# Ledger of designs, part 36: peptides against a protein of PDB entry 7RZF

Target 1, 358 residues: chain A of PDB entry 7RZF
Amino acid sequence: PFQEEHLKQLYKIVPIKDIRNLYVTFPIPDLQKYYKSNPGHYLGHLIGHEGPGSLLSELKSKGWVNTLVGGQKEGARGFMFFIINVDLTEEGLLHVEDIILHMFQYIQKLRAEGPQEWVFQECKDLNAVAFRFKDKERPRGYTSKIAGILHYYPLEEVLTAEYLLEEFRPDLIEMVLDKLRPENVRVAIVSKSFEGKTDRTEEWYGTQYKQEAIPDEVIKKWQNADLNGKFKLPTKNEFIPTNFEILPLEKEATPYPALIKDTAMSKLWFKQDDKFFLPKACLNFEFFSPFAYVDPLHCNMAYLYLELLKDSLNEYAYAAELAGLSYDLQNTIYGMYLSVKGYNDKQPILLKKIIEKM
Target 2, 358 residues: chain A of PDB entry 7RZF as posed
Amino acid sequence: PFQEEHLKQLYKIVPIKDIRNLYVTFPIPDLQKYYKSNPGHYLGHLIGHEGPGSLLSELKSKGWVNTLVGGQKEGARGFMFFIINVDLTEEGLLHVEDIILHMFQYIQKLRAEGPQEWVFQELKDLNAVAFRFKDKERPRGYTSKIAGILHYYPLEEVLTAEYLLEEFRPDLIEMVLDKLRPENVRVAIVSKSFEGKTDRTEEWYGTQYKQEAIPDEVIKKWQNADLNGKFKLPTKNEFIPTNFEILPLEKEATPYPALIKDTAMSKLWFKQDDKFFLPKANLNFEFFSPFAYVDPLHSNMAYLYLELLKDSLNEYAYAAELAGLSYDLQNTIYGMYLSVKGYNDKQPILLKKIIEKM

## One batch from the design tools (peptide; made by RFdiffusion4, then SolubleMPNN)

Design b1_p10_5_s2 (from b1_p10_5, 3 letters changed)
Fold by OpenDDE base, seed 5:
Order: C-alpha cells, then sequence, then structure tokens
Structure b1_p10_5_s2 (fold): chain B 358 residues (1-358), chain A 10 residues (1-10)
C-alpha cells in the first residue's frame, strides 16, 4: 500500500515520443470481489463521459485537453488504482493545476448528486448488449484470457463476470468516491518540456523524471473545489437498444439489394441480412445536388457545411457510440453521403437527430 | 471514454 510519503506527489516525466499526458492516480481498495456491482466502472463511465456537461467537454472548451480516460486499474494483490488520464494540449500543459481542480469539481458534483440507479442500469444494459453480441475472438487469445480470469471468478461465472452487472451498490460507489480526494492523489505529467530539468532516472527503462511534493496550498485549493455549474450528469442514453428481434427472411429475399421504392426524388434499395442474423442495420443515404461541385466556392461551402454539421452532432455521437450506433458524413462530387450503422432498434432516433441538425 | 487506464511509468 502507498504510505503517506507516496501521496501528494508530482512526477515530471520525459517521454521518448513527443507526447503530453497527465495522469491523476488514486489508490483504492481491491474491488475485484465486487465485480457484480463494479463501482469503479460506474465512476469511470461518468468521469470518462464525453457528452454535454462532462469533464472532457469543459476541458476541451478551455483548449486544455484533447482526450480523457477514467477508470480502475488493477495493482498488486489487495489494492487497485483509479486513474484519470488526459491528453494535454500545449496550453493545457500550462494549466495542469486548473485541469486537476476541474477534475475535483466534477468529483464533487458526483458526491452532491449521489449514486444514480438509472446510470447503473444503463451500464448494466450496455454491458449485457456487449456480452450478448460479442464478436468472435481468436481462440488462442480468448483461452489465455479465460485461463487468467479463472483465478478471480467462479467457473460458472468466468464468461459473464467482466460484463454482467447484477447489483446496484451505492455504498461501494460512495466508498470509491471517498478515495478520490486531493490528499490521496499522485500526479504524473509526461512532456518533453521537462528535458534537462530532471534529477532522477528510472531503473528499468532509463526514463528521466523529477519527483516533487505537491505544495499544501495546491492540495488545499483542490480540497476546496466548489460545484462548477458547467458540470452536469449525462442525460439518459436514448440510443440503448431494447428490441433485438430478428425478422424472418422474406420468401422472395434477393441476395442483392432490391429496388423497393422509385420516385422522381428518391430511390430506395433494400437487402435483408441472410448471413449474420444480427439485430443490426446499415442505412446509407446519397444526396444529390447540382451545386455540390459546380465550382470551387460551392465545393468549399459544401465541405464547411459538413464540418459544421458534424460538430453540431457531437452531443449525440458519444451516447450513440456507447450504444453501438455510429454515423458517417462525407462530401461527394454529387453531393453528400450519410451512413448510419449499428443496432437497428434506435437507428430512427439517431437518423431523426441528424436530419433535425441538417 | 471508458478505457483501462495505463499506469504512468512511475
Amino acid sequence: as target 1 above (358 residues)
Amino acid sequence: MLKKPSLPPL
């Protein structure tokens, strides 16, 4: 276990690659026995969320962070870590203290709202979908993985233990949140800007670093993190599929797309799945405009329009991705291409949102 | 995003 001397430490690390990363690490109890409730997954879902009012959305709006990852990591036997990792911009490297303040403001928001059973239910449903429709893995890799996890889970649960949530445990969520405090923090900043400013070398890889104690005034600033009104819990994920029915093959099902609608303004082709039998569809739309590629001005306007449309859809993109939905928007010489892919049940909802932003 | 975080090298 980390002693007090290992807490409230800042590591400045020189990478080989030109990368800028921040790691905010908290020691937590071993949560492995709580796999049925997985409180670290619940917290990682919220802290790592990318929707409106998320930690990432605010840090991106500041120009400080490109990406954010939150979650639990296994340590040695009897302890784990909770880690928040961000990819830093050049500007974000100057604002590390304020980035960490925003992390503690978001954690304080999670404490103020308390554990939400509906968020647990969404995590449960998402994981159940991921389990039910899991792709075939390479047998060698899969067998080696299963052999490894047999040390941790009952034989009857070994296939389900990493996916199937069974128990809402607000007490365990609060217990983990109580470990996510400034007094328990370990900070690592990875940047080439520390080259020639280090005093230690790591034994195994020769990584140059500097270790510093985080000043008590900085710890106190993070301990006094207020409620930032920009932080909100995510809205319910409307894209989570609930219907997985596979429609029977039509007697006249063609091996190729059949033209099922022909009008002056639209043609529609349809092909039923005859191979995979998954509750998934691919919707592809080609839009034709005589103006899309008529001159360089119209071509650039059509490009800018799609970039603005993609940006306006970012609020839904993450929730759709979590639910196994995706969209793609491309310029063509004839106009625009739209693709919507994934579970068919909620595709109409995503398609409607795309059309409402167009 | 939920990803298994990489530990920092230290």
Scores: peptide ipSAE 0.028, ipTM 0.654, DockQ to the pose 0.618
Fold by OpenDDE base, seed 3:
Structure b1_p10_5_s2 (fold): chain B 358 residues (1-358), chain A 10 residues (1-10)
Amino acid sequence: as target 1 above (358 residues)
Amino acid sequence: MLKKPSLPPL
């Protein structure tokens, strides 16, 4: 376990690749025994959220961060880490202290709101869906994985333990959240900008780094992180499927798409799934416009329209992805292509939102 | 998204 001397440390690391990364690491207790409640997953879901009012949304709006990942990581026996990792822009590399301040402001928002049972329920439902409709893994890899996790879970639960949440434990969420403090932080910045500015070499890989203590003034700035009014809890994910009914195969089901509607303005092709028997659909729409590609101006206008449409849909993209829904929008020489894929239950909701933004 | 963070060697 890290001693107090190993906390409040900054590592400046020179990568081989041209990458800019920030790792904000907190030592936490071993949560393995709490897999039924998985408080680290709850916190990782919120801290790693990409929707409006999220940590990532604010850091992106500042131009400092491209991507964010939050979650628990296995340590050695008897301890874990909670890690917030971000991909930094060139500008974000100059604002690392302020990025970490925003992390602590978001963590402070989570403390102020307290544990939310509805968020736990969404995590439970998402994980139950992921378990129920899990793809077939390669047997060798799966067997090796299961053999490894048999050290951590009862034999009866070994297949379900990584997925099925059973218990809402607000006390454990608060306990982990109480470890996410500036006094318990380890920071690593990975950038080529530290080349020639390092004083240590890592023994195993020859990685050049510098270790510095984080100044007490900076720790105190992070300890005094206020409530940033831009941070909000996510809204309820309306895309989480609840109906998994599989309709029986029609007697006249064709192996190919059948034309089921033909009108002056639309053709509809349908193929029932005869192979996978999943509560999933793939909706594909091709929109035809004689104006879409008539000249360079219209072509660029059609491109710009789709980029603006995609941008206007970003608020739903993450929530849809979490729920196993996706959409795609492409320009074609004839107009526009829209695809909506995933669990069929909530596809009408996503499709409606897309059409309302069009 | 929750991905297993690859810690660089620290």
Scores: peptide ipSAE 0.025, ipTM 0.618, DockQ to the pose 0.526
Fold by OpenDDE base, seed 2:
Structure b1_p10_5_s2 (fold): chain B 358 residues (1-358), chain A 10 residues (1-10)
Amino acid sequence: as target 1 above (358 residues)
Amino acid sequence: MLKKPSLPPL
């Protein structure tokens, strides 16, 4: 475990690749024994959220970050880390202190709202779906993984322990959240801009770095992080599937798509799944417009329209992705193409939202 | 996104 002298440290690291990354790391207790409640997963879900009012949404709005991930990582025996990692823009590299301030403002928002059982339930439901419909892994990789996790879980739970949440433990969420403090921080900034400004070399990979103590004034600034009114908890994810019924194969089911509707304005083709027997569907829509490609102006307007439509749908994209739904929107020479894929139960909700933005 | 972050080599 890190001693006090290892906390409040800043590492400036020179990468081999041209990358700009920030790692904000907190030493936490070993949470392995709490796998049934997984408080680090709960916090990683919220801190790593990409919807409106999320940490990422605010940092993106400032042009400082491209991506954000949050979660627990295994350490050595008897301790773990909680890490917030962001991909930095060039501008974000200049604003690292303010990015970390926003992280602590979001963490302070989580303290003010307290643990939410509905968020735990969403994590439970998402993980149960992921377990139930897990794809077949390569046997060699899977067996090696299972052999490794047998050191951490009972034999009877070894298949389920990484997925199935059983217990809402607000006390453990608060305990982990109490470790996410400025006095317990380790910061690493990865950028080529530190080339020739380092004084140390890492022994194993030859990575050049500089280690500095974070100034007490900066620690105090982060300790006094206020409630930023732009930060909100996510809304309930309406795309989480609840119905997994597989309809029986129709007696007249064709091996190819059948034309089930033919009208002056629409043709509908349908094929039932006869192979996979999954509660999933693929909806594909081709929209025809004589104006879509009539001239360069209309072509550019149709392109711009779809880019604006995609941008207007970004608020739903992350929640849909988490729930195993996806959409795609493309320009065609005839108009536009829309695809909606994933669990069939909530596809009508996503489709409705797309059509309401069109 | 919830992903297990890669620690930098340190």
Scores: peptide ipSAE 0.025, ipTM 0.633, DockQ to the pose 0.565
Fold by OpenDDE base, seed 4:
Structure b1_p10_5_s2 (fold): chain B 358 residues (1-358), chain A 10 residues (1-10)
Amino acid sequence: as target 1 above (358 residues)
Amino acid sequence: MLKKPSLPPL
């Protein structure tokens, strides 16, 4: 385990690739025995959330961060890490202290709200869906994976242990959240901007780096992180499927899409799944407009319209993706194309949201 | 997003 001397450290690292990354790392206890409650997954879900009022949404709105990942990582035996990793913009590289302040403000929001059973239930449901409808892996890779995880889980649970949440443990969530403090932080900044500014070389890969103590004033600034009113818990994910009924194959099921509606304003083709037998659908809509491609102006207006529509749908995109839904919007020479794919149960909700934004 | 963070090359 890291001693106190290894905490409150800043590493400036020179990458081989032109990348800008921030890693905010917290040593945490070994949570492996708590896999049934997985408090690190709960916190990673919230800290890594991409919806309105999330940490990412605020950092992205400032132009400082492109992407954010939060979660637990295995350490050596008897300890783990919780890591918040962000992809930094050039501007974000100048605002690392303020980015980390926002991380601690979000963490402080999580402390103020306390553990939410409904969030745990969503994580449970999402993981149960992911388990139940898991794609077939290559046998060799799967067997090797299972053999590896047998070191961590009982034989009877080895297939389910990575997926099935069973126990809401607010005490463990609070315990992990209590480790996410400025006094327990290790910061790594990865940027080519540190080239020629390093004093150490890593022994294994020759990675150039500099290690610095984080100033006590900066630690105090992060310790005094207030409640930022922009941070909110996510809303309930309305896209999580609950109905997994597979309708029986129709007797007259054709190998090709059948035209089931033909009108002056709409044609509808339908093809039942006869191969996968999954509670999934693919809805494809082609909208025709004689104006969409009539001239360069209309073409550009149709393009801008879809870009604005996509931007307006970003609030749902993440929640839909988590729930195993996706959408696609494309310009065509005839108008626009919309695709909605994934679990069929909540596709009407996503489709309605898309249509309401059109 | 929830992904296992890669450790920095440290």
Scores: peptide ipSAE 0.027, ipTM 0.642, DockQ to the pose 0.636

Design b1_p10_6_s1 (from b1_p10_6, 6 letters changed)
Fold by OpenDDE base, seed 1:
Structure b1_p10_6_s1 (fold): chain B 358 residues (1-358), chain A 10 residues (1-10)
Amino acid sequence: as target 1 above (358 residues)
Amino acid sequence: MKKPTLIIPK
């Protein structure tokens, strides 16, 4: 465990690659024994959420951050870390104190709302889907992984322990959340802008860095983080599949797509899956317009339309991705292409959302 | 959820 002298520290690190990253790290207890409830996953899901009212949404709106990841990481024996990592813009590099303030405001929102059983249930359902439909791994790699995790899990649970949530433990969620405080923070900023401004070299990799104590005034600002009304819990994920029924192969199923609808305005081709037998579908739509590519103006208007459409769909993109759904929108020389892929159960919901924005 | 890569001096 870090002693007090190791807390409230700022590290300015010079990278080899041209990257700008912020790491906000909290020492936490070892959560391995709590794998059935996985409170660190619950908090990582919320802090790392990308939907409306999320931490990332606010930081993106300010132009400070491109990406955000939240979650637990293994530490040394007997402790872990909770880490919030962001990819910084050039502007975000100037606003690190404010970025961290927003992190603590979001954490304060999580304290005010308390643990939500429905959020745990969504995490449970998502992990169960991921486990059930996990791709076949290479036997050698999989065996080596399983051998490694046998040190942490009973033999009977070793295959499921990383995925199957069993217990909602609000007490453990609160316990971890209580460690996410300014007095328990370690901050690392990674940027080439610190070149020539460092005073230490890391022994193993030769990484140049500077270590500074975070001023008490800054710690107090973060401790006094109020509720920011822009932060909200995510809405329920409507895209989580619940029906996994695989329809029987039709007797007349062809190895190629069959034309099942032919009209003046539409042709529909269908191919039943005869290979994978997964509760997944691929919907592909090609839209034809004589105006899409008639001249450079129309081409640019069609491009702009799709960019605006994609932007208007961003609110659903993350929730769909979490649920194993994806969509793609492309301009073509004949018009537009739409693809919807993933679990078939909730594809109609996503398709409806897309059409409502068109 | 992407796992954060810690580039922190040990």
Scores: peptide ipSAE 0.020, ipTM 0.607, DockQ to the pose 0.623
Fold by OpenDDE base, seed 3:
Structure b1_p10_6_s1 (fold): chain B 358 residues (1-358), chain A 10 residues (1-10)
Amino acid sequence: as target 1 above (358 residues)
Amino acid sequence: MKKPTLIIPK
């Protein structure tokens, strides 16, 4: 276990690769016994959220961060870590203290709102979908994984324990959230900008680093993190599938797409799945315009249109991805291509959102 | 969730 002397430390690390990363690490209790409620997953879902009002959304709006990952990580026996990791921009490297302040502001927002049962239910539903439609793993890897986790879970639960949430435990969420404090922080900054500014070398990999105590004034600044009005809880994810019905194979089902609608303005091709029997669909739309690519101006306008459309859809992209939906938008020499893929149940919702932005 | 390989100096 980290002693007090190991807390409130800043590590400046020189990478071999040209990367800029920030790791904000908190020691937390061993949560393994709480796998049925998984409070660390709940917090990781919110802290790592990418939707409007998220930590990442704000840090991206500042130009400081490209990506964010939040969640629990296994430590040594008897303790875990909660880690917030961000990919830093060059500008973000100059604003690490402010980035961490925003992290604590978001954590403070989570304290103020308290544990939300609906968020837990979404996590439960997402994990249940992921379990139910889990891809077939390589047997050797899977058996080795299962053998490893048999030390942690009852035999009857070993297949489900990593996925199926059963219990909403607001007390455990609050307990973990209470460990996410500045007094418990360990910060690591990874950047080549620290080259020639280090005084230590890691024994195993020869990684050059400097260790510094975080100034008490900085710790106090983070402790006094107020509510930032830009931070909001996510909205409910409307893309989570609830209907998994698989329609029976049609008697006249062809192994290739059949033309089921032919009009002056549209052709519709359909192929039923005859192989996978999953509640998934692939919707592909090709839009034809005689004005697409007619000249350089129209070509650039069509490009800009799609970039603007993609930007306007960013608010749905993450929620759709979490729910196992994806879309793709591409310019073609004839116009535009749209693809919507994933669970069929909520595809009409995503498609409607796309069309409403077009 | 990509497991970040945290090179945490021990």
Scores: peptide ipSAE 0.017, ipTM 0.569, DockQ to the pose 0.491
Fold by OpenDDE base, seed 4:
Structure b1_p10_6_s1 (fold): chain B 358 residues (1-358), chain A 10 residues (1-10)
Amino acid sequence: as target 1 above (358 residues)
Amino acid sequence: MKKPTLIIPK
């Protein structure tokens, strides 16, 4: 395990690629034995959330971060890491201390709210869906994967252990959350801006880096992270499918979409799935407007409308994606195209949200 | 003392 001398360290790393990344790393106990509760996944889900009131939402709003990933990673010698990784903007590279402050403010919010069983239940349900409808892997790759994970899981559970959550363990969530403190932090900043400013070379890859102690005043600033009123727990994910019934194949099922509605204002084609037998659907809508592309002004207005519509739907995009739903909005020469894809159960909810924003 | 592995971005 890392000793105290290895904590509160800043690494400035020169990448080969032109990338800007921040890694905020916390040593944590080995959680492998707790796979049934997976407290690191719970925290990763919340810290890595992209919805309103999330850490990422705030950091994006400031123009500092593009993407965020939170979660546990395997360590060495019977310990793990919890890592918050962000893709930094050029501006974000100048605000690393404040980005990390916001991370600790969000973590403090999680402490204040305490472990939420409903969040665990959503994680459980999402993982169960992912397990149940997992794509067929290539046998060789799958066998090799299973052979690898047999080191960690009982034979009887090896197929399910990576997916199925069974136990809500608020104590373990709190235990991990207690390790996510400034005194336990290791920070790595990856940027070409450190070129020529490093004093060490990594032995294995020749990566140039500089190691510095994080100043005690900075650690103290992060320790005093208050509750930021912009941070909120996510709302319940309304898009998580619960009905997985597959309707029987119709006797007159055609290999091609059949026209099932023909009116002056609408045509509807339908094709039942005769191949995959998944509780999924693809809804495709083409909207025709004679005004959409009549002139350059109308074309630009139609474009701007879709961009604004997409922006207004961003609040749902992440929750829908987590639930295995997606949507697409495109301009066409005739107007607009909308596609909604994924599990059919909650597609009407997503579609309604889209239409309400239109 | 095993040097802490630098998290090299893959």
Scores: peptide ipSAE 0.018, ipTM 0.551, DockQ to the pose 0.087
Fold by OpenDDE base, seed 5:
Structure b1_p10_6_s1 (fold): chain B 358 residues (1-358), chain A 10 residues (1-10)
Amino acid sequence: as target 1 above (358 residues)
Amino acid sequence: MKKPTLIIPK
């Protein structure tokens, strides 16, 4: 349904709220029938990745972008969109053309590497975990959702279709990736800086905007996006759980944490889960230092240390989060608090990474 | 996330 006149367009939009956003939108075919392979999810996972060598990591390093979301969005019947959305800094608002160039450089990297079956397998495994351990939804909302998706999926698959990947389809990944080109782009910039510089009003919400054609020279610049050596595919996610065994309740299991180790340097309390029966654990560590709060200088040094530690762990944070693991580091009046939470299977790996950075 | 009203041309 998008004609050529609707492509290569820039929209400058005035928001009601003080927000700065960039939307880079590509029309794509309807992918609904390909839900078993979900090529748009594969591309969204990579383009929206937050790890080292990701698009977001580079754009953050430039000070241009705070957050990035990539993925497919439903359109009208018979077409979809692939959208890359970023939250812009004030500086990023001045570098929109360069931000979009970096997007096309990353897309070019994905073309050069080709579809990766291991990435698909990780997406499959992550979605399977999400399905298996899905939280209980409110029945009314859940029923309404299921009723809506019954139009798209067979009855026998309606519960699984949004989660369970079954087929690696590199051809479909390449097909979608081929639509992510500068000649197919629609750009929207949302900023209050466009106030008083617009010439159109949207009919439904009264949103003020200006529409401009993107210059051919800019389109050509994006078409000639080379490989940026800073962009890399993510490494394999080592935090994806594979063991979901729940240990039987111990006969002497206490309803409260029991002291299971007492030494001059450490105390360990343990409580088995007797309520949820999930393959999850919470590890909590309190570190005591007589120097942590002895004076204002030591307090500030302890704070700075934790900020640096958190920064050094940022490379693992996203991969851990995707895998249903989290950590928290806090200053306490006695020293430091560390918490590791989520699926118990890979917690030792995350804990080791934290300790190696300490 | 404010759903950007994608000005989808009709």
Scores: peptide ipSAE 0.020, ipTM 0.550, DockQ to the pose 0.227

